# Ledger of designs, part 209: peptides against a protein of PDB entry 4Z5W

Target 1, 305 residues: chain A of PDB entry 4Z5W
Amino acid sequence: IPDVFLELNKLWYFSAQSNLFNGEMPRSLSNSRSISLLSLRNNTLSGQIYLNCSAMTNLTSLDLASNSFSGSIPSNLPNCLRLKTINFAKIKFIAQIPESFKNFQSLTSLSFSNSSIQNISSALEILQHCQNLKTLVLTLNFQKEELPSVPSLQFKNLKVLIIASCQLRGTVPQWLSNSPSLQLLDLSWNQLSGTIPPWLGSLNSLFYLDLSNNTFIGEIPHSLTSLQSLVSKENAVEEPSPDFPFFKKKNTNAGGLQYNQPSSFPPMIDLSYNSLNGSIWPEFGDLRQLHVLNLKNNNLSGNIP

## One batch from the design tools (peptide; made by RFdiffusion4, then SolubleMPNN)

Design b2_p28_2_s3
Fold by OpenDDE base, seed 1:
Structure b2_p28_2_s3 (fold): chain B 305 residues (1-305), chain A 28 residues (1-28)
Amino acid sequence: as target 1 above (305 residues)
Amino acid sequence: EIKLNLTLEEYLEEQKKKEEEEERRRKE
């Protein structure tokens, strides 16, 4: 990428995703005062991620996913006072979340999916201080660690939590009951054990639950048949759209290729590939908004309702 | 625009690829 961004004093959006850009991120881009949205996803950019947060005062969204960046996670990112959304998926950091992220009050959405992040306990202890955090994706990290069950962990505003494919040990953590706005929970492809807790059915906004490919035992909690978001349309959870106030795409009805509306997550309960026993509750028939109920590859018995 | 949807779409695409790879490994 050419180092010419100092002259682009009106540049508020830069997208160069899915190209063949290599080398380091341009210094002029790292110092841009005007840029609000930066996406360099799916390139071959390398070196250390450096952003001059004192200069980048308008930066609200940063997508660097699927690049060849190396080194540590930039500890100064919390100094980017307007930075709401970070996508660092598929960047191999081999690092822990920086302690400085305790101060990241602007942060609303964070992805480290497949980023070689280590120490899930420290990561969750740090990120719980991000009061505006609504979406957290930590899939493909923390290999064979234990999912902390510390009751003091609190993500009050969390809407989306995805920690799949980590081979995590432990149980469904009780601290998730402190997230009443949770809409999507994925803990699939772990080594989680114990019973599925009944309090999951009290998460009235939860429309997508994936606990598949674990070692859960016992009966399916009857409380899952009363998930309010799946009973009634009135609780059609507003998709966790990042409140990017400016990119209300006006529905310009211009007949260009309808880039498919981002496929709304189908309302789903997936408990497949566990060791669950007992019957399938007939009251799953009350979940009129449920699109997918996957209970395959368990020890369930009795009649299919 | 980092839409939450892009992060989630990427996640779903990655999960789908894993399911397809596991299904392939079960047929081998």
Scores: peptide ipSAE 0.023, ipTM 0.548, DockQ to the pose 0.030
Fold by OpenDDE base, seed 5:
Structure b2_p28_2_s3 (fold): chain B 305 residues (1-305), chain A 28 residues (1-28)
Amino acid sequence: as target 1 above (305 residues)
Amino acid sequence: EIKLNLTLEEYLEEQKKKEEEEERRRKE
């Protein structure tokens, strides 16, 4: 990418995703005062990520996912006072989350999916201080670590939590009960054990629950049949306001696969591939908004209701 | 319909690839 962004003093949106850009991010781009949304995802950009947050005063969204960046996670990102959304998926950092992220009050959405992040305990202890954090994706990190169950952890405004495919040990953490606005929970493809806790059924906004491919035992909590978001339409969860404005690409001509279909998560309960026992509750029939109920490959018995 | 942000789109693509890989391993 050429180093010409100093002249583009009115550039509000820059999207150069899914191209063949290589080399380092240009210094003029890292110093842009006008850019609000920056997307460079799915390129071959390399080197260390550096942003001059004192210059980038309008930056609200950063997508650098699927690039060949190296080194540490930029510790100065919390100084970008308007930065709300970060996508760092598929960047191989081999690092911990910086301690400076405790001060990241503007942060609303964060992804480190498949980014070789280490130390889940430190990560959650840091990120709980982000009071505006609504979406957290940490899939494919923390390999074989223990999911912390520390009751003091508090994600009060969390709506989406995804920590799948980490081979995490432990139990369903009680600190999730402190997240009453939780809409989507995915803890699939771990080594989580114990029983599924009944308090999950008290999460009135929860419409998508994936606990599949774990080592859970005991009965399915009857409280899951009373999930208010799945019983009635009147409890229609406020659509998580896409913090990413769907910028309609004006120019139709670049034949990039417009994945224009907003992939909607169907209302779902997936408890498949566990060691659950007992009967299927007939009261699952009360969940009129439920699209997918997956209970396959368990030790369930009795009649199918 | 819940409009996913780009972070969730990336997650769904990764989950689909895992499901496809596991289905392959079960057929071997």
Scores: peptide ipSAE 0.026, ipTM 0.525, DockQ to the pose 0.034; fails the geometry check
Fold by OpenDDE base, seed 2:
Structure b2_p28_2_s3 (fold): chain B 305 residues (1-305), chain A 28 residues (1-28)
Amino acid sequence: as target 1 above (305 residues)
Amino acid sequence: EIKLNLTLEEYLEEQKKKEEEEERRRKE
């Protein structure tokens, strides 16, 4: 990418995603005072990620995902006082979350999916201080680590938590009961064990639950038949339209369901590929908003209701 | 929010592929 962004003093949005750009990110772009939305996703950009947060005072969204960046996670990102959304998916950092992220009060949405992030305990301990954090994606990291169960962990405003495909050990963590606004929970493709806790059924906004491909045992909690978001539409928090309407649905006819919002996910309970036993509760019939109930490959018995 | 949805889409596609691969491996 040419280093010409100093002349673009009115540049509010720059998207160069899904190109063949290589080399380092231009220094003039890293110092842009006007830019609010930066997307360089799906290129071959390399070197260290550097952003001059003191200059980039309008930066609200950063997408650098699927690039060949190296080095440390930029510890100065919390100094970007308007930065709400970060996508660092598929960047191979081989790093821990910086301690400076405790101060990241503007942060609402973070993805490190498949970014070779290490130390889930430190990551969650740091990120719990992000009071405005609503969406957290940590999939394909923390390989074979233990999911922390520390009751002091608190994500009060969390709506979306995805920590799948980490081979994580442990149980469904009690600290998730402190997230009453949780809408989507995915802990699939781990080595989580124990029973599914009954307090999951108290998450009145939870409409998407994936606990598939784990080692859960015991009965399905009857409280899951009482998930209020799946019983009635009245509790469907109309998520305010995402602040940036600029992602027009590319009607790419390629049969991948493009989920442009968490609310576009089908209401689902997936408990498949576990060691659950007992009966299927007939009261699952009360979940009138439920689109997908997947209970396959368990040790369930009795009648199908 | 919107940019993380692209990551969620890519994630769901990757999970679907893993499920399909594991289901194939269990039928062998």
Scores: peptide ipSAE 0.019, ipTM 0.495, DockQ to the pose 0.031
Fold by OpenDDE base, seed 4:
Structure b2_p28_2_s3 (fold): chain B 305 residues (1-305), chain A 28 residues (1-28)
Amino acid sequence: as target 1 above (305 residues)
Amino acid sequence: EIKLNLTLEEYLEEQKKKEEEEERRRKE
């Protein structure tokens, strides 16, 4: 990419996605005062990510996903006071979330999907301080770590949480009950154990639940038959609109289904590939908004309602 | 049509296969 952006004093949006751009990000682009939306996704850009947040005062969205950037996560990003959306998916950092992200009050949507991020405990401890954080995607990180269950963790405004395919150990953490606006939860393709907690059915905005491919035991919580978002259409909560796509993997090795926004996710309960037992509750028939109920590959018994 | 039926059909087919396999093991 040529270093000519100093002359582009009116450049509000720059998208150069899915090209063959190589080398470093132009310094003039990293110093642009006018740019609000920057997307360089799916190129071969390299080097360290550097943004002059003191210059980039209009930057609201940053998509650098699927590039060959290296080094640390840029710790100065919280100084970009208008920066709301960050997509750093498929950038191999081999790093922890910077401590400076505790101060990232403008942050609303963050993806580090498949970015070699380490230390989930530190990551969640830091990111809980982001008061405006609504969308968090951490899929394909934290390999074989333990999902922290610390009750002090609070994501009050969280609407979307995706932490799939991490081989995470532990249980469904009770601190998620402190996220009453949660609409989408994906914890699939982990090594999570214990029972599915009944408080999940109290999440009145939850329309998409994926707990598939874990080691959950016991009965399906009856409270899931009363998920208000799936019973009635009247509780249609405003969905988060992140500037980056979501991906659901069909399996650990296959290409994921791309979902452009949360609204493109079907209303779903997926509990497949666990060790759940007992009967299927007939009250699942009351979930009139439910598109997909997947209970396959469990130890369920009795009559199908 | 709620895709519940497809998942229920797949589940019913898988249960039938398990029952047939258990019945086979009881006859050996």
Scores: peptide ipSAE 0.010, ipTM 0.399, DockQ to the pose 0.062

Design b2_p28_2_s4
Fold by OpenDDE base, seed 3:
Structure b2_p28_2_s4 (fold): chain B 305 residues (1-305), chain A 28 residues (1-28)
Amino acid sequence: as target 1 above (305 residues)
Amino acid sequence: SIKLNLTLEEYLKEQEEKKKEEEERRKE
């Protein structure tokens, strides 16, 4: 990318996604006072990410996903006082989340999907201080770590939590009960164990639950048949506008389905590929908004309702 | 499992729509 952005004093938006841009991010772009939205996703950009947050006072959204950036996560990003949305998916940092992110009060949406992030305990301890954090995606990180169950963890405004495909150990953490606005939970493709906790059914905004491909045991909590968002239409809580699209991979060879907003996700309960036992509750029939119920590959018995 | 390949294109559409709605509200 040419270093010509100094003259573009009215540049509000720059998108150069899905090109063949290589080398480092232009210094003039890293110092732009006018830019609000920056997307350089799906390029071959390299080096360390440097943003002059004292200059970039209008920066609200940053998408650098699917680049060859390396090194540490930029610890100065919380100084970008208007920065709401960060997409660092598929950047191989091999790093921990910086402690400075405790101060990231502007942050609403964060993705580190497949970014070689380490230390989930530190990550969650830091990110709980982001009071405006609504969307958190940590898929394909923290390989074989333990999902922390520390009851003091609190994500009050969290609407979307996705921590899939980490091979995480532990149980469904009790601290998630402190997130009453949670709409989407994906903990699929881990090594989570224990029972599915009944308090999940108290999450009145929860319309998408994926606990598939774990080691859960016991019965399906009857409280899941009472998920208010799946019983009635009237509880349409204000859609989180996630400032970035989500991609669900269905099959190994198919292109992932792009989901742009959480509302574009089908209402779903997926508990498949566990060790759950007991009966399928007939009261799943009361979930009139439910599009997908997947209970396959469990130890369930009795009648199919 | 959700693989995120996030784009800013939709945030732009939402900001353009919000800007149009604010301009319409100023004409009422």
Scores: peptide ipSAE 0.014, ipTM 0.403, DockQ to the pose 0.029
Fold by OpenDDE base, seed 4:
Structure b2_p28_2_s4 (fold): chain B 305 residues (1-305), chain A 28 residues (1-28)
Amino acid sequence: as target 1 above (305 residues)
Amino acid sequence: SIKLNLTLEEYLKEQEEKKKEEEERRKE
């Protein structure tokens, strides 16, 4: 990418995604006062990510995903006072979330999916201070760590939490009950154990639940049959979705389904590939908005309702 | 072990079939 952005003082949107750009991010781009939306995803950009947040006063969205950047996560990003959305998926940082992110009050959507992030306990402790955080994607990180269950963790405005494929240990954390606006929870492909907690059924906005491919035991909580978002057609409040797509792998050999918005996910309960027992509740029939109920590969018994 | 992978439509159809079978058993 040429270093010519100093002359582009009216450039509000720059998208150069899915090209063959290599080398470092231009210094003139890192100092752009006019850019609001910056997407450089799916290139071969390298070097350290540096943004002059004192200059980039209009920056609201940053997508650098699927590049060859190296080094630390930029600790100065909280100084970008308008920065709402960050996609750093598939950047190999081999790092922890910077402590400075406690001050990241503008942050609404964050993805570090497959970014070699370490220390989930520190990451969640830091990110809980982001009061405007609505979407958090941490898939393919924290390998074999323990999902913290500390009840003091509070994500009050969290709508989307995806922490899949981490081989995480522990239980479904009680602190998620402090997220009453939660719409989408994906904790699939971990080593989570214990019972599925009944309080999940009290999350009135929860329309997508993926707990598949874990080691959960016990009965399916009857409270899941009363999930308000799946009973009634109450339109999930159309809040602005993150500018980055979500990817769900259907099968090992199939291309992942791309979902651009949380609202584009089908209403779903996936509890498949666990050790759940007991009966299937007939009251799942009351979930008139549910598209997918997957209970495959459990120890369930009784009559199929 | 029951391998359930149902859409809601399939589930509702199975429920309707069960209700019919139960009604038939009550007529016998």
Scores: peptide ipSAE 0.009, ipTM 0.395, DockQ to the pose 0.273; fails the geometry check
Fold by OpenDDE base, seed 5:
Structure b2_p28_2_s4 (fold): chain B 305 residues (1-305), chain A 28 residues (1-28)
Amino acid sequence: as target 1 above (305 residues)
Amino acid sequence: SIKLNLTLEEYLKEQEEKKKEEEERRKE
């Protein structure tokens, strides 16, 4: 990419996605005062990510996903006072989340999917201070770590939590009950154990639940048949206006945030590939908004309703 | 009729296939 962005003083949106750009991000781009939306996803860009947040005062969205960037996560990103959305998926940092992210009050949406992030306990402890955080994607990180169940963890405004394919140990964390706005929960493809907690059915906005491919035991909580978002349409799930306006439904095979607009996800309960027992509750028939109920590969018995 | 749509498994399979294709493309 040419180093000409100093002359582009009116450039508000720059998207060069899914090209063959290589080398480092131009220094003039890292100092652009005009850019609000920057997307360089799905290229072969390399080097360390450096952004001059003192210059980039208009930066609101940053998508660098699926690049060959290296080094640490930029600790100065919280100084980008308007930066809401960050997609760092498929960037192999081999790092922890910077402690400076405790101060990241502008942050609404964060993805580190498949970014070799380490220390889930530190990550969640830091990110809970992001009061505006609505979307958090941490899939394919934290390999074989324990999902912390510390009751002090609070994600008050969290709408989307995805921590899939981490081989995480532990149980469904009680601190998620402090997230009453939760709409999408994916903890699939882990080593989570214990029972599915009944309080999940109290998450009135929860329309997508994936707990598949774990080691859950016991009965399916009857409270899941009472998920208000799945019973009635009138709970207009405020479509979490994903602050990623550009992740339109286009079937672009670009391995960006898999979890695009939550409105693209069918209302779903997936509990497949566990060790759940007991019956399928007939009251799942009351979930008139439910599109997908996946209960396969369990130890369930009785009649299928 | 609850459509047991295996959409996520299909999606994960598509992601594994894409990962294989991307891994093949990285060997070129």
Scores: peptide ipSAE 0.016, ipTM 0.467, DockQ to the pose 0.107
Fold by OpenDDE base, seed 1:
Structure b2_p28_2_s4 (fold): chain B 305 residues (1-305), chain A 28 residues (1-28)
Amino acid sequence: as target 1 above (305 residues)
Amino acid sequence: SIKLNLTLEEYLKEQEEKKKEEEERRKE
């Protein structure tokens, strides 16, 4: 990308995603005072991520996902006082989340999906201080670590939590009961054990639950048949008010449904590929908003309702 | 926000890729 952004003093939005850009991010772009939205996703950009947060006073959105960036996670990002959303998916950092992220009060959405992030305990301890954090994606990190069960962890405003495919050990963490606004929970493709806790059914905003491909045992909690968001339409999933226009990409390729919003996920309970036993509760029929109930590959018995 | 979309889109794509890889491994 050419280093010509110094003259673009009115540039509010720059999107150069899904191109063939290589090399380092232009210094003039890293110093842009006007830019609010920066997306360089899905390129071959390399080097260290550097942003001059003292200059980039209007930066609200940074998408650098699917690039060949290396080195440390930029510890100065909390100094970007308007920065709400960060996507660093598929950037191989091989790092821990910086301690400076405790001060990241502007942060509302964060992804480190498949970014070789280490130390889930430290990551969650840091990120719980992000009071405005609504969406957290940590998929494909923390390989074979233990999911912290520390009851003091608090994500009060969390709406979306995705920590899939980490081979995490442990149980469904009780600290999630401190997230009453949780709408989407995915802990699939881990090595989580124990029983599915009944308090999950008390998460009245939870419309998407994926606990598939774990080692859960015992019965399906009857409380899941009373998930209020799945019983009635009137619990309109408060869409996290998009500060920015959602591009509905039309699915061009017959591959996976590009869910642009948490609200665009189908209402789902997936408990498949566990060691759950007992019967399927007939009261799952009360979940009139449920689109997908997947209970396959368990030890369930009795009648299918 | 556009980023929520991209974050979730990337996540879903990664989950589909993994599901395919596991289905392939089960066919071998």
Scores: peptide ipSAE 0.018, ipTM 0.524, DockQ to the pose 0.031; fails the geometry check

